Peptides against a protein of PDB entry 8HF1. Designs and how they scored, part 101

Target 1, 320 residues: chain A of PDB entry 8HF1
Amino acid sequence: NVMLYATKPTEVMVSFPHQEQVLTVTRLISAEIEKFYVSLDLMNIGVQPIRRSKSLQCLRDPSKKSFVKQLFNDFLYQMKEYGIYAASIAIISLIVEFDIKRRQAETLSVKLMHRTALTLCEKIRHLLVQKLQDMTYDDDDDNVNTEEVIMNFSTPKVQRFLMSLKVSFADKDPKDICCLVFVERRYTCKCIYGLLLNYIQSTPELRNVLTPQFMVGRNNISPDFESVLERKWQKSAIQQFRDGNANLMICSSVLEEGIDVQACNHVFILDPVKTFNMYVQSKGRARTTEAKFVLFTADKEREKTIQQIYQYRKAHNDIA

## One batch from the design tools (peptide; made by RFdiffusion4, then SolubleMPNN)

Design b2_p17_1_s3 (from b2_p17_1, 7 letters changed)
Fold by OpenDDE base, seed 2:
Order: sequence, then C-alpha cells, then structure tokens
Structure b2_p17_1_s3 (fold): chain B 320 residues (1-320), chain A 17 residues (1-17)
Amino acid sequence: as target 1 above (320 residues)
Amino acid sequence: SELEKEFPDITEEILAK
C-alpha cells in the first residue's frame, strides 16, 4: 500500500489594505441604483402565472423584480470588492442578461421593467467608461484596457492578485501551469475572467503564458436555451482545462457539484473562505509536490483569517 | 505568532518584484 502521501500544498497569505475606493462615480452609481429600486417597487408587472415547475429555480425567480435587484446587488458587490475596472466588465454582463430577459418577456409590463433596467445599465456603463478614460492622457488612445488602467482602477485585493499572477507565472512555460482561482459568486467568475483576458493581453510577460477559462455552478442554470448554451460552454471550458488548452480556471462553488478538476500547482482564493468544505475542496485541488495555496485577505481581517484557517486545518487533520 | 509561521504572509515578496 503506497500511502500516496498527499503532499500538503504550501499555504500562504497575501494581505491587502482595506481601501474602499470611495470615488464620486461609485457613489453616483449606488444612488442611481437606489432610485431605480424605488421606481421598480412602484412598477405594476401584474400577477405572473406561478409556473408549477417544482424546480428549485422557481424559488430563485419568485419575482422578476427580485431577480433584477439581485443582479444590481451583485454588480454593486463586484464594484466594491474588485473596483471600477471590474465593474465596467460586470455591467456588460447585466446588459446582456437584461436584454435577453427583455426579449423573452411575455408581458409588456415585464418588457418595460427590463428595458428600464437596461437603460440604467447603459448609463452606469457610460459613467464607468468615462471614468476609466479620464486617466488616459491622450484623447486618441481610447484603449482603457492597458495594464496601468486595470491596476489603477482595481481594488488593492485585485492589484495583489494580478501582481501575484505576474510574479508566479511571468515567462513560464504554459504547460507547467495549472491554476485555479476561487471566487464566491457566479457573476464574479465572468467579471474576473474578462479582467484577466484584458490584463493578460496588456501584460507581455503573461501573454501566451496564461489562457484563462471560467466555470459557474450548474444550480444557477435555468432550463431555457441560454442555460443549454451555458452548460455547453461550461463543458467546453472544463474540457479545455483538462486538455491543457486553458491553464487558469476561475471557479465558484462549482467543485461542490462533483466537477473533477485536475490536480493543480496553484490555487488562489480571491474571496474569503466562508466554509470548511470550500477550504478542503479548494486546498484538495493543490495536489502537486510544489503546489501553492494562496489566500487573499484584508489587513483588518488578517488575524481572523489566520485563526479560521488554523481551525479548518485542525478539523481537517482530525478527519484525515 | 506560531500561526503566522504556519501561514506566512508573502505580500512583501510580491511587492518587491
């Protein structure tokens, strides 16, 4: 019995200053969303037929209004946690989602609701893009997707994450890289994916080194056509990562769904570890001899994070 | 702390590059 000594990954922490980017633009956007919620509550969308589909998805779409509010709340979270640059990408995902929902609307009132949400998203997008352009000195270089713009308009957490990727993977053979990035929320996967695509494209040392993909949890896939497309995309993304055509995978709680991802040499935890299961599952993917498990924490939460990880390590050792 | 030795902060190493 060769006890496969499960080589414990090297666990390290990266701290970042807790700076809320209290920009005027973020306050304006938050205030516009709050005003929109008041307007949304006054909208009469009629009694929607309770589609008797007993699927847990009916619990997530009990109100079309609640879904709209959820998307904007997730956007506000992303803007706060990842910064204005990430928010400029996140808002595009909302635009796409509300445009789909507007087209799929069975009633004029629901169509109007999604149209109003879409109009707000376009206003937010304009405010974000304008703010990103304010740092470009040259009126002619409309490219807000530079390394400098990405770094300057990202939160300290995202800055440390991007620096950690650059330090870890600059000029490496892409075949030697198998990286997981864990985030808490489904929409964060798409947002960080878009940010990484732009960052990698703007960073010569990572260009042709990192090929990112993302995965989102299946439990959020509606049985509609878009859900079939999302399921196909997820299967393709997993397959690309398995085949080595992608070497960085951004994922949320996807591993809870029994998706077997390869043994990785790097695991980054971008968001706080909230559960023992998330700790064990994410750490359990860092299985190579030189595997690194990197946790990002705010300085103010450093001690609490260390204590929590210690408790999780102890609990894991007591079960193993 | 002993816990900090078991879970090192590498922030300075990342910032130095």
Scores: peptide ipSAE 0.487, ipTM 0.914, DockQ to the pose 0.882
Fold by OpenDDE base, seed 5:
Structure b2_p17_1_s3 (fold): chain B 320 residues (1-320), chain A 17 residues (1-17)
Amino acid sequence: as target 1 above (320 residues)
Amino acid sequence: SELEKEFPDITEEILAK
């Protein structure tokens, strides 16, 4: 039982400045999405037949409009929390999803809705890539994946995270590394995975040292919506991490209920620890000798974070 | 604080490398 295991990793904090990245491009993208929401609300898509999928969520949005808004809101969150470089990766996932939904559309009106969403995603992608190219002299798409571009167009949180990885793992033996990275949201796992692939490839000291994977926890809300492909990916990613073919795993807090991963020597908490269970479960993975548990916090939230972790430590010791 | 000693901020150590 992870709850009863008294893990004693070295717990450390990394702070970052809370800068609202006031980029003109982020404001423009946000305004284009809001304009799209107004247009989306005016779209007459008719009454969609409520297919009785047993999932409570399918009952709540017969129009499928809320799902479209959710994906864009999730994108806006990633752009704000991780920066425009991460957003340039995140938008590709929206493009793929809306293209699938467009092809699966049962009505012309729903097909048009997803087509309009897809067109907006392509515009957003172009705006993001163009902004990343402002630091590059060459129009080559590969030139936007440099360490410098990644760092410059990432939020202070992501910058400190990448620096922490470089400091922790530069020129180490890959076999000596077993790292978990916890993020709050499911879609962030894939976004940070894509960012890390590019960062590791552009950083010689981490090249051939870190091999990342990502795992999306089971969505308890609708097992029917988990594609067979997603389930296969999860199983493969976990197996690669167990076999040592991957040494860094990005996961959401949804890991609580069933993924036995090996004892790790590093656990990074990229997003705020919101629950006692998240604290205990994540810390409970840092079980090797000299294991490190690293929390990232905004400077503004530093004191609150320290107090919250103290309360969680106390509560954990009272039950251990 | 005593709490800060039990949960050190290592930001400066990361920035110095």
Scores: peptide ipSAE 0.514, ipTM 0.919, DockQ to the pose 0.874
Fold by OpenDDE base, seed 4:
Structure b2_p17_1_s3 (fold): chain B 320 residues (1-320), chain A 17 residues (1-17)
Amino acid sequence: as target 1 above (320 residues)
Amino acid sequence: SELEKEFPDITEEILAK
């Protein structure tokens, strides 16, 4: 039970323009993924033994075509919602995951499937990095990890988020900061973490102020070594945040499952609040005096967002 | 609106800094 402490956080909104900047590179990448799906559907991977894990959730066999498609669909979501720079970080996570699955493949056909997925990921990575370099006017500065490049190749939502961090935390004592960032999807946690590491390193006012960490939901999917590593990572990340060695935690709906994190003074909701439970649980972490609860919304959805949050606030006050 | 007072938009404050 998130004890609803009597201290209501200050709830604020940050709006961003709805710019569907459809870059030529994003269209090309999407077309290459669709072409790969056609090829993937034609692959004969044979009958894979369904490992009936006793866990109630029908764990999608990670060797199946559906899992490969899920990872690329999650990548396409990151590229759309967070921009090309975030996509360049997200694609590295796919490369790592498909390389692990390729090495763990029990059959030659499954090994070939993951190899083909890896080849596509490397092509996508090259296209993204090339596009990030095209805006560095100086052919000699191969450093795509500047504040300017990160900002220019991020969506308006991510731009407003990064600006909000800079304004909120520039030159502050790191001990005075306890920040949560909520995102919808598991893979977004790691993507935004990688983006924040590079942004903080490129932004002098945030260097030695913000130390990010991330917490990913338990992948119920594979009870194998990955699930053990993820569980170890989660425990370490939570402990670092409790000890004050990390002062910004990126998390998905995992905090809904009763992970005990300390009272925070900042809570950022980077993705739309879709449920009453998400609103109550995320807001319920902003418990310090002068705590801020920050929502990001597209300009076109501003009124709808205000009405939805008002309804959630009313419903919460009727229960509390 | 009264609702906008309950959820202030601070975008201009962020852009001005």
Scores: peptide ipSAE 0.507, ipTM 0.918, DockQ to the pose 0.853
Fold by OpenDDE base, seed 3:
Structure b2_p17_1_s3 (fold): chain B 320 residues (1-320), chain A 17 residues (1-17)
Amino acid sequence: as target 1 above (320 residues)
Amino acid sequence: SELEKEFPDITEEILAK
């Protein structure tokens, strides 16, 4: 019985400067969303049925208003954490969601609420795209999807992540790559996926090397809210990653649910590790002999992050 | 610290390439 000693991955940190990029456009967008919340609170949309889900402590008020506020709050988070370029991709997902909800509206008041939200999203999209175009000196090249534009309008965290991908994977054989990228939020998976598609296409050293996919965790709320289309897409994305048709997978909390993905040689943790389970499950996917486990941290939180990872490593060794 | 040796910061290596 050759005990296959599970080779422990090499654990490394990448630090980034904690600079709040306070752009005028981000302040304008935040102020427009705040004005919209005041108007939304004044809208009479009638009494909505409170679905008491028995099991989950989060009283998600199934209020159609709370869902609208949640989507804009998630957008504001993505704009702050990932930058203006990522926000320009994230806003498209809100436009699609509000258009679906507008079409499914049972009342004129609810239809008007979703139409007003959609109009705000289109205004935000125009403000973001205009700001991305202001850096292209060539007024004629509508192509905001260059490596330079992506890097300049991304947060320091995203810049360090993209540089880490380029350094790790430039001119490598795509068959030798099995990469996982972990993010905290469901909507971040799709946003970072869209950013990576554009970055890989704009970066010659990565175009034929990296093929990204994304997975969204099962909705903890109810399998009934996952569209049949979302479940089919998740199965297809997993299968493409297993078959080697995709070599980079972006995940949000999915591996905590016991999704069996192959042994990976790279695991990137883009957002802070908040739980011991997230640390163990993500690290447990880095199983090749030279596997790397990469954490991103703000410079101001570097010491706190090192102490927290040490405590998680100690706790993991005491259980193993 | 001993902790920094067990969890190295590779930021300079990424910025130098």
Scores: peptide ipSAE 0.497, ipTM 0.916, DockQ to the pose 0.880

Design b2_p17_1_s4 (from b2_p17_1, 7 letters changed)
Fold by OpenDDE base, seed 3:
Structure b2_p17_1_s4 (fold): chain B 320 residues (1-320), chain A 17 residues (1-17)
Amino acid sequence: as target 1 above (320 residues)
Amino acid sequence: SKLEEEFPDITEEIEKL
């Protein structure tokens, strides 16, 4: 019995400059969302079910208003962390969700609330698309999906991620690729998936090489919010990745629950590793010979990231 | 440091390609 010692993956870091410069369009969008929150707090939508936490006497916002604020806060996070191009894709998911909630509204006041949120999303989309078009002399939506536009309107983190994909996979056989991309938030999976589809289509060296899919996790907090369609999509995406019809899988922290995915040769961690479990589980997927485990970090957080990974390696060796 | 040797930064290799 040759115990196949699983070769430990090669662990590497990619650093990126911290950009503090907020564009005028991102400031305008943030101010419009803040103005909308003030108006939303003044809206009377009637009695809504309040989840009382036992410890805080604060009247929690109605679950329907809290959900609207959560979606816009997740959008603001994606715009800050991934850039304007990623935000132009992320806003479409909000438009779809608020249109569904508007149609499902039981009262005129709740319908009006979701309609006001939808109108704000349409305005935000217009501001983002107009800013992407400032680089193109042509008003056509197809001209905003070039490699140049994607790179120029992405954060340094996303730029270094896209460069790392090009360097790692240019002109390779798609059968030799099994790649995982980990992100923190479920909504980031859809956003980065849409960005990668456009980037791969605009990059000749990656055309017919990379076929991306995404999986979002089982929402343990509310199985009722996971549509039958989302559950069917997850099963289909996992099956396509097992069958080799997809060779790059974008996933959130939900692979923590033991989704059986094949041994991968590349694992990219796009967002900061916040837990020991995330480190062990994501690294445990890089199991092929010469497997790479790639971490992205801001230059200002480089030393802290190195120290944190050292502590996780030590803790993992003390358990093994 | 020993830690930097065990966790190399490959940013310069990615920027040169």
Scores: peptide ipSAE 0.393, ipTM 0.876, DockQ to the pose 0.873
Fold by OpenDDE base, seed 2:
Structure b2_p17_1_s4 (fold): chain B 320 residues (1-320), chain A 17 residues (1-17)
Amino acid sequence: as target 1 above (320 residues)
Amino acid sequence: SKLEEEFPDITEEIEKL
């Protein structure tokens, strides 16, 4: 009985300065969203028929004002946590969502609500793109997708993450790479995926090395609200990662949901590890020889992060 | 600390490359 000592991954930390990107554009966007919330609260959308699907404790009626506010709050979080470049990608997901809901609206009042939200998203998109273009001499939207623009309009956390990818994977064989990137939120997966596509395409050392995919957790969306297209896409993304057609997978709570992902040699935790289960599940995917487990932390939270990881290591050793 | 040795900060290594 060779006890296959599960090779413990090398656990490392990357710190970043806690700098809020205090840009005039971010303040303007926040103020426009706040004005929209006041207008939204005054809108009479009527009594929507509560479709009681029995299984959904969270009757997040997607037609409710609260859901519209949640999407904008998630956008504001992404703009704060990942920067303006990431926000320019994140806003497109809101545009798509509000356009779908506008088309599916059962009432004129709900249709108007989603139209107003969509109009605000287009204004926000324009403000973000214009700010990205301020660094490019050319008015072409494609010129904003350079390594320089991505780095300059990303938060220190995202900058350190991109640098860590470049250092870890520059000029490596794509077959030797199996990388997971964990983020907290569902919408962050799409945002960071779009950012990585543009970054990899603009970085010669990574262009033929990294092929990213993303996966959104199934259980965070009631199976009833996942479009058939989203479910097909998730299955395809997982299969591409298993087949080695993709070597970097961005995921949220996917591993807590029992999705079988292969053993990886790199695991990046871009957002704070909030639970013991997240720590164990994410670390448990770094199973290859010389596997690396990389945590990103703000300098101010460094000591707290070290203490938390120590407590999780201790708790894991006491259960094993 | 012993904890910092078991969980090193590699930020400077990433910034130098």
Scores: peptide ipSAE 0.394, ipTM 0.876, DockQ to the pose 0.864
Fold by OpenDDE base, seed 4:
Structure b2_p17_1_s4 (fold): chain B 320 residues (1-320), chain A 17 residues (1-17)
Amino acid sequence: as target 1 above (320 residues)
Amino acid sequence: SKLEEEFPDITEEIEKL
């Protein structure tokens, strides 16, 4: 029973200023996506054959306009919540997805739709990379992966998260680290993973200390092939984390109920705790005697966060 | 407050490093 033997972790908060990075580039990107939505709504993709698989009837077909809009809306969310640097990583995931969907397209109209989305993603990537290069005197893409560029083009939340990792893990033995990072959205796992790889590589104190992995929730919308690849990847990532070949795991809240992971000494909650179940499941992974449970909150939401955690603690103690 | 003692804000400790 996960609840009964949990050593109470030390629960701490990290606050960050609510700064909307109002950059001209983010406004331009948002405007280009909105123009694309108008164009997308006018596209005649024809009647898509209803795949008669009874299990998928409620699932949004990945060939539909609604799935394309979902990916761009998830990108816009990541750009807002994590910053321009994270957005430059997130857009690569969209490029890969739209290229796969373009190749798998059963009709010329669907193929053209995914091609148009892909062309927009490449334009967005260039706008983001160009903005990251404005701080570098050299036009080299490798120069945008410095600690300074990552920190400057990240939101205050991500800055405080990266600082918390540096403070917590600088020059430690990799074997003494078992860290979980919880995020709300499945696509954020890949984005934060890519950001962490570059940050760890740019930070000497972390290069041989942290080995990140991620986990993505099962995409019930993906074709059977994509779902098989995702399942194989998840199994491999979990196994690497169990074997100690990875010591930091990024996961979404959707994974909390089904993952048998070892007892962790650090749990970071990068996004707001929305439910009691999320609080109990994530905290229940911090099981070592010196375990830390770290929450990130905007300054404006600090009091509300403290009150919510108190209510969850009370409710948890009434059940335990 | 008792709540702040049981859920400390460590932001300043992170910024000093």
Scores: peptide ipSAE 0.402, ipTM 0.881, DockQ to the pose 0.827
Fold by OpenDDE base, seed 5:
Structure b2_p17_1_s4 (fold): chain B 320 residues (1-320), chain A 17 residues (1-17)
Amino acid sequence: as target 1 above (320 residues)
Amino acid sequence: SKLEEEFPDITEEIEKL
């Protein structure tokens, strides 16, 4: 029980301006997804065959349309919260998922639905990559992965996060780093992981310092949706972090999974702390001497964040 | 405030890069 640990990390805040990236490309992408939802609602996919062994899954999404909308809604959230660079990575995860679903389709109609979703993702990817290339004046796809492009096409939250990593870890010994990054959503873990890989590779001061991994929560929806490959990858990622072969772990729900992670010296909370349990549990991982617990907040939410953290500290001290 | 001292904003320290 993480609550039993008297952990007193240094708690700090990083604020960022609330900037909505009012890019024409983001508006176009949002409008294309909205048009797709209208078309998706009109699609007659018929009665889905209920496989007796999958009864619980078929009960949750009998049309398989809600899952498609969920993935695009998660993409739209990532584009809004993390920026168009992060969105260019996030869309690849959708492409992979819809290609898998297309191949696994039991009916021609379901296959067509996933194909249409995939075609939209490919269009979105092209629009995003084209916008990233507008800055580089180069048609080479490798040239969009520079520190400058990553920073300029990231939200202020992500910019401050990347700067915080650079300040915290530039030219440090990799062995002295044990960092957790908490995000709200499962799909954000992959998105921020891909962003960090490119950022670290483009940032000399971090290239040989940070080795990121990510952990996505066990999909409680079904162990059947987790490929054997994904489960092997998750186990490998956790083991690499335990063994010190990875020193930065991005995660959405470390503690619901009973994953005993070693004491960390840095814990970054990239998204708002929504629950007391998340606060206590994430803070409870910052257990080393001089451990830092860093919260990111929009300027408009600064006062509310301070009050919330105070209430959580008080509640934690009343239980400890 | 006492709260701001117990939960400092380090944004300016990060921006000085």
Scores: peptide ipSAE 0.396, ipTM 0.878, DockQ to the pose 0.825

